Peptides against a protein of PDB entry 6GMG. Designs and how they scored, part 196

Target 1, 331 residues: chain A of PDB entry 6GMG
Amino acid sequence: DSDDRVTPPAEPLDRMPDPYRPSYGRAETVVNNYIRKWQQVYSHRDGRKQQMTEEQREWLSYGCVGVTWVNSGQYPTNRLAFASFDEDRFKNELKNGRPRSGETRAEFEGRVAKESFDEEKGFQRAREVASVMNRALENAHDESAYLDNLKKELANGNDALRNEDARSPFYSALRNTPSFKERNGGNHDPSRMKAVIYSKHFWSGQDRSSSADKRKYGDPDAFRPAPGTGLVDMSRDRNIPRSPTSPGEGFVNFDYGWFGAQTEADADKTVWTHGNHYHAPNGSLGAMHVYESKFRNWSEGYSDFDRGAYVITFIPKSWNTAPDKVKQGWP

## One batch from the design tools (peptide; made by RFdiffusion4, then SolubleMPNN)

Design b2_p15_3_s2 (from b2_p15_3, 9 letters changed)
Fold by OpenDDE base, seed 2:
Structure b2_p15_3_s2 (fold): chain B 331 residues (1-331), chain A 15 residues (1-15)
Amino acid sequence: as target 1 above (331 residues)
Amino acid sequence: SNADLINKYGQEALS
């Protein structure tokens, strides 16, 4: 439902942000103020600040996905997604564990599955792969060179991704990136691109042919990463929210968090930028707010979701939407 | 757009 969605107005390029509001370890601000920060910090193309365009403001206005959208330059496709799942923990808990008091079997299994995902390891895997990709992009001036470099890097690391099909999202992600093909973007030159990361939270129980219990409490078998690669098949993610467990209960379809290409080695110190909802200043939801959260705050997620994926995409190096260092809040 | 699929009640939960 986006009937009340409004595109935020343009902000003068030279307007400085107001201070962010601290909130539960996060830095929070209204979307208009984020636009101001974005223009000062992230808007740079070839080193020059840019005013956020109307199109970009429209993208941003869509809420949580909007932050990733405006910074990545495209609507998230989520095709190159990574996660980490502890199969042994899952099996052991199912075998030896018992439902909590008042917990149904389905609820128990869903919870155990959710808890068997390791967000930090999933994130680290994505960072590892992004690093490999960035090395492969370096000095590659056509896609063929990039792919060759990538295969060599993977072989050197004995990475299972080397066995992926050429048509896999892993290998096709670059060519399918619009900014790669743009003259002012990559201009079909891989060396002008860099890998970036965002995260998506979503619900596992999206199969309408499955039991109602799975839709309510999660599908323990859904959206698990492939062993070795960590790749998650996202083809079944159709942005279907968790089914209500009680009358009047509603859940969100997804949440997106933008990481970019931060170089901070400590995952706990990385900053994730995300929005709460679409911008509806004249509606019941109110104005969109943007949050800059530390990893622990982001990865905690909400009860709306039982899956987290870390997705790799690409942006031109000339963009500053994914700087090495992200400062939380303002000033 | 898929972004339009975010429902009101769910979005409030994220607020």
Scores: peptide ipSAE 0.028, ipTM 0.692, DockQ to the pose 0.142
Fold by OpenDDE base, seed 4:
Structure b2_p15_3_s2 (fold): chain B 331 residues (1-331), chain A 15 residues (1-15)
Amino acid sequence: as target 1 above (331 residues)
Amino acid sequence: SNADLINKYGQEALS
């Protein structure tokens, strides 16, 4: 139960991490040890190592979302989300494919929809957009300059995002970032900020007014990216898990993975940091563990989820929570 | 609620 959540204790600033453990192609450690690594590697503000605050440790204790929370500086809003969906593949498979033995029509359609998403292309789109945003940020000293630069960049690339409304998450994301407004953050200077990426896995069948089949097997029409832009409307994501298909079956409500601003060009070599569950050392779930996974491990997800979104947000350049290079594990 | 902020069954998914 959520009532078992405990905030991890403070770790000494200079305490070095214990070695991570390899697990299923990823590096794994207990949350307390991740705090140690975080303090040594990611905690730096203006080049100075920082102890993880009680507030940050509390955020982290919430599990997978906590990892993204502590590194991005805010609870994920998921407003600026991207994905890639192969409409032709979807239509073709529905037309020419058939349900597996024992598979219902609804289950078949849900599976086909899930398989029609391309995680790598979705991630690539987010990186492309983040790159454009970073160029727009680079020499912009006010929001107006940033927006002008952004529009110019999009026009030069003939990107459909140029047609988005001024109030859209795409254009409003920076101004709605708390750290942008903070004196020790962006201080309202776009050039002090950089775009970062995290990913969310979730269930498509969240509409309570829809059929039970959609809740159990997925809604093939839900959370598709808009053509041209790749934007996903996340407004209907209410963190509702997949409905059980059998007695006793339960599913996770979501999973979050932190990428940040890695510059590794090969997607397969990028590292994604995530947690298994909220920290409950005295509860049935046990202590929270943190995983550093390669993209393949992350993007595979679980049967709990049939959607993956890649979300852009912003952090101050003075933070080291999103370095150019992330090393998997310790040392 | 706290339930909206956590992944409750993450351990089961990873096992």
Scores: peptide ipSAE 0.032, ipTM 0.719, DockQ to the pose 0.108
Fold by OpenDDE base, seed 5:
Structure b2_p15_3_s2 (fold): chain B 331 residues (1-331), chain A 15 residues (1-15)
Amino acid sequence: as target 1 above (331 residues)
Amino acid sequence: SNADLINKYGQEALS
């Protein structure tokens, strides 16, 4: 039903944003106004303010994924994803816990699994890895140097990621980043790139061959991080939404939140930028709105999702889509 | 398809 999606019009480069509105503890604005803010704050290439291109506006119009798309420069592949799962909590709760009144066994297990994920620790792991990658990038002028630096950093920290295969998403992520190869991007120079983070919320019960209960209430075993590394195999994520538990119920297929490369040490003070839906100003959904949420607001998610992954990708340092500090709202 | 790129039912859940 995306037939009514519209590309937002161009905004004059010097047009200032209107004030954002408070919404559920977050700052909210219409997509057109976000474009204005983006041009003033995030558009800079080599320190020069840029008008959002038609292509970028088209990407943005796709909703929450569009925010991550326009800021990362590519459609999310989600290959390098991290999470944190408390296996002991999960096992103990399954063993000793009981379904709530009216809760099915499958619903209970799905809920327990969901609650066994720690969003903050997942985010922390991604930030830790991004930091290691950034150190490896800093003085590396070719991919070989980057990989050598990365391996050394991992060895020094006794990080289990050092045992990953050379072809794994962890080691191949940089070379597979289009902006790394672009002349005005990385130009094949790792030191011109930096690691950035976004988050995806999605449903675990996507396996069509699994039970209906798993599709309705979650698959407790799906999309768990690998021990030691925290890596999540995202290959089975096909953007399939949660199955309805009652007639007429519908769920969203995913949500994306853009963090970038904020340096704020307190997770609770970090700002996550996301959209509500694709831009349909003349359709039933209406105009796309963009939200700038604090971590608590973002990580809380919705009942539509029982998984949260924190994904690392790369952008050129010359881009200002991932500044050290993000200010919530406007002004 | 466009459906794969957008969040469906966004207004119901995310707005």
Scores: peptide ipSAE 0.030, ipTM 0.708, DockQ to the pose 0.116
Fold by OpenDDE base, seed 1:
Structure b2_p15_3_s2 (fold): chain B 331 residues (1-331), chain A 15 residues (1-15)
Amino acid sequence: as target 1 above (331 residues)
Amino acid sequence: SNADLINKYGQEALS
């Protein structure tokens, strides 16, 4: 019941966080304590700490998406998404593999498709593209200069993204970022912006006109990355959860994890920040909790989801919501 | 799903 959602109260700017606690191999804390950490570590604008505003606290209160929302400055649009899919593995397993005991053919195909995605390679592709974009942003003082730089970088690397249409989300992502246009943000200066990454987990079987089996066990053909570019068409993602396979079963519609712009080269050492549910301290769900997970914990996902995408967006360099290094927990 | 990390009914999305 979304009516139970409450905006967390303001925290004094100078209040230090309580220590995080371990939870399932992750660092975990209640949302109010995350706000305290956020104000100490991530709130800086032009080098000055800021109290999390009421609007930002409202965004955060929405749960896992709220963490990405408050740190990226906008509700996720998910338009520039990347993944990696092993087509040969998929075909081979379908041909030579067999359903497990009690597994239907549809369930088998859905599982094989899920297992054919490589989360690490998907993440690596997003980081690669973000790096190219950051180079293109550097010293570009208008959008035209940015686009020219981007095309040049892609050509030099023989990247298939160079063949994308000018109207593609890849080329239009910057101009469609609200903070790019804000006076205290990018102020229409690309060199004041940087690329950041977040991840979304979701269900492939969202087509209501498809078979019930696809809705229950996944659509093996849905949300695959385009060859060469790694781009995923997210236009059909409408936050529809997996259909129940048994009476009383229910699934969550999505999960979001915030990465930002960490420079750690080892994927396994990167930190992903996410929430469990909307903040309902007086409701049945209880207070929202925030988790800081390593990549393995994040990428493992849940049975609720059979797709993972890594999405690029932009924030002003003056924001500290995406620092080079993220430390788990407190202190 | 792990109820402690992701509640089955606890995630809210904007339309």
Scores: peptide ipSAE 0.027, ipTM 0.702, DockQ to the pose 0.242

Design b2_p15_3_s3 (from b2_p15_3, 8 letters changed)
Fold by OpenDDE base, seed 4:
Structure b2_p15_3_s3 (fold): chain B 331 residues (1-331), chain A 15 residues (1-15)
Amino acid sequence: as target 1 above (331 residues)
Amino acid sequence: SNADLINKYNQEALS
């Protein structure tokens, strides 16, 4: 029950983390210990360590989304999302493939659609776009300059994003970022901001007006990226979990993984930070745990989800929540 | 199992 959520207590600023525990190739720790690490490594504002505030601890207590929330400074809106989908693979498998033993047609189609997404290419597209945005931000001191730079960069690369509407999430994302407008944040100066990336796993079969089969096994046509741009329309994502296929079965509503702005070129070596559930130390779910996973572990996902999106947002450069290098675990 | 690493519910922020 969500009513069991508890805000983790404050941790002394000088308290060092306990060692993380290895688990399935991941580094795992309890949320309180993550707060300790966060204060030592990620809390810096203008180079000065900060104690995680009560508000930030409350955000964090929401689970996996809380990790992204505390590091990005806002609850995820997921408006600027990217993915990669192999349409030819999808069509060919549907035409020439067949259901596995015991697999329904709907289950087969849902699985084929899920497998037609390429997580690595989706992540690469988001990184490519983030790089373009960062170049556009670099010496832009007002939004007009930023937008002009962005359009020039896209034109030079013959990128299909150049054809997006001025009101699209792609062009409006910066102005819609609260920290961009804050005096101690961007202060309306694009050059004080940088693009960062997080990922969301979610269920495609969220349309309540569709068939029960789509809600149970996935909607093969839902949440596909637009050709050329890679943009995913996330407007129909309402955090509805997969429908049970058997009595007593239940699925998680979503999963969020924080990447930030790591510069590691090899996707397989990047680190993704995420949580398992909301913090309920006195409830049935127990204390929240935080995981630092390599890309292969993160991108694998769970049967709860059949979609993955890579989302771009912005944070002030003065924040250290998105360093160029992330070390897995502790010490 | 890997399924145990992500538990049954992530609480959403209230709008």
Scores: peptide ipSAE 0.043, ipTM 0.692, DockQ to the pose 0.269
Fold by OpenDDE base, seed 5:
Structure b2_p15_3_s3 (fold): chain B 331 residues (1-331), chain A 15 residues (1-15)
Amino acid sequence: as target 1 above (331 residues)
Amino acid sequence: SNADLINKYNQEALS
């Protein structure tokens, strides 16, 4: 019951975290302890530690999305999303493969589609684009300068994104970022902002007008990236979970993982921060736990989801919620 | 609605 959600209490600014616990290759802790770590490591504004505000604690209490929310400063809009899909693999497997024993045709097609997405390549594409954006931001003191720089960068790289419409989420993402407009944020100065990345896992079969099979086993054609750009149209993602395939079965609505702006070149060594569920210490779900997972652990996902998108947004450079290096766990 | 915004159950339930 969503009504069981509770905002975690404030933690003293100088309270040090308790050690995280290992959990299947992850580092795990209760949400209150993550707040302690966050205040010590990620809370800095212009180099000064900040206590997590009540508003931020409330955002965090929403679960996995709360981790992304508190660190990005806004609820995820997911408009600038990237993925990688191997069309040739998909077509080949559909043509030459066959359903497994007991697997329906729809289940087979859904599985093949899921397996045709490459999480690592999707992540790399997002990082590539984020790097281009960051270069465009560096010395741009107004949006016009930023856009000009961006177009030049794209032209130099012969990137298909250069052909996107001016109204595209790609070009409008910065201006639509609240922290960009805030006086103590970007203050309308692109050079004060940096691109950051988070990931969303979700279900493809969300169209209620489609077949029940697609809702149960996935929609093979849904949420594919556009060729060349890698952009995913997320407009049809309504946080609808997978339909049960058996009585009593239930699936999660989504999963979010925060990456930020880590500079680690090896994807496998990057750390992704996420939560298990909304904070309900007095409810059946219990207290929210926060996980810091390596990319392998994150990208594996769950059977609840058959899509992964890597989303770019922006935060002020004065924030330390997206440091170059993220250390897993505590100490 | 809150149902659309909140993460209901994933890691603990699925691990």
Scores: peptide ipSAE 0.065, ipTM 0.751, DockQ to the pose 0.106
Fold by OpenDDE base, seed 2:
Structure b2_p15_3_s3 (fold): chain B 331 residues (1-331), chain A 15 residues (1-15)
Amino acid sequence: as target 1 above (331 residues)
Amino acid sequence: SNADLINKYNQEALS
């Protein structure tokens, strides 16, 4: 029961983390220990370590989304999301493939759709766009300058994003970022902000008016990226989990992974930070655990989800929640 | 198993 959620207690600023434990090829620790690491590594504001505030600890306690929440400074809105979908593969497999033994048509189509997404290309697209945005931000001291720079960059690259509406999440994302407007954040100065990335895994079959089969096995047509831009319309994502396919089966609503702004060119070497569930140390779920996973582990996802999106948001450059290099585990 | 890494409830219902 969600009523069992507890805010982790404060950790002394100078308390060092205990070593992380290996878990399924990941680095794993309890949430309290992650707070310790966070304070040592990621808490810096303008170069100074900060104790994780009660508010931040509360955010963190929400689980996987809490990790992204505390590091991005806001609850994920998922407005600027990217993915890559191989339409040709999808069509070809539907045409020439067939359901496996015991697999329903709906299950087959859902599976084929899931497999037609390329997580690596989706991630790469987000990184590409984030890079463009960062170039646009670098010397822009007002939003107008940022937008002009952005359009120029897109034009130079012949990027389809240049054709997006001015009200598109792509162009409005910065001004809609609370930390951009904060005096101690961006202070309305784009050059004080940087683009960061997180990922969300979720279920495609969320339309309650659709067939039960789509809710169980996925909606092959849902949450596909737009051609050229790679943008995913996330407006219909309502955090509805996959419907059970068998008695007693249950699925998780979503998973979030924090990447930030790592500069590692090899996707396989990037580190993704995520949590297992909300913090319930006195409940049946137990204490929240935080995982630091390589891209392969993150992108693999779970059967709970058939969609992955890579989302861009912004944080102040003065924050250290998105460093160039992230080390997996501790020490 | 995957269930060991991700639990039924990653957050409270905020919707």
Scores: peptide ipSAE 0.045, ipTM 0.696, DockQ to the pose 0.217
Fold by OpenDDE base, seed 1:
Structure b2_p15_3_s3 (fold): chain B 331 residues (1-331), chain A 15 residues (1-15)
Amino acid sequence: as target 1 above (331 residues)
Amino acid sequence: SNADLINKYNQEALS
């Protein structure tokens, strides 16, 4: 229950953040201090610092999803999602492997499926597609030009995405982005927009009509990427957490990590920004904390989740929420 | 542990 959620107070525009502290290999700080950093580093519109608005502070207060929300400008829809799955590894392990001691067959299959996803390859695919999109955006001044450019780029690269339907989230993502239509955003000009990336961790066993074992240990067949494209159908993701396997056990519904548009070629050196829970300074959960993690820390995930997706959306180029370089922590 | 970082829901799960 999030009834005790509180919107963090405003921070003066020129207030510098306090130092972050190390935590589990991450840089960590309280949400109000992140607001201070955000105003100094990420708030710029057309090169000018902005105070985080009350609306933005409210978005941020929602926890890990709030970090992505504030920086992307919209609540995540997760429609354009990518992953990488090694089907040969999966089949081979099921055939030749065996459950661990005390592991049920369902638990074994769920674990093998989870381990058959490659987070780094999934991330790389999203970056590849984002790069193609950015090239298509660069000199396109209307949506028609953007779509034509996109198809040409895909054809040139012999990318399977060229075969997607015109109504696919892949082709409709830009037009469905609110900031694209805003006067001070894209103003319907694709060349004023850029592709950005965030990641979501979630549970595969969300089908309430399926077996209890799938809800407890994962659905090996759920949320796999389509061959060739890497697209994941996210339509069945309803933020349902993993079912408990023992009395009193509980799992978190999801985790979001913001990457943006970093240009660091080494995936292991990229920085992912995320939160722990909604802001409840007067409640049992306490104040929200924000973490800046390297890719290995982010991609490792938690036992709460057996799927990771890398999602593409768009923001105006005039925003600085997705800079080329992200520095971990403060100072 | 790392699991302590996300020990509660960010939002209520959808049904």
Scores: peptide ipSAE 0.053, ipTM 0.695, DockQ to the pose 0.177

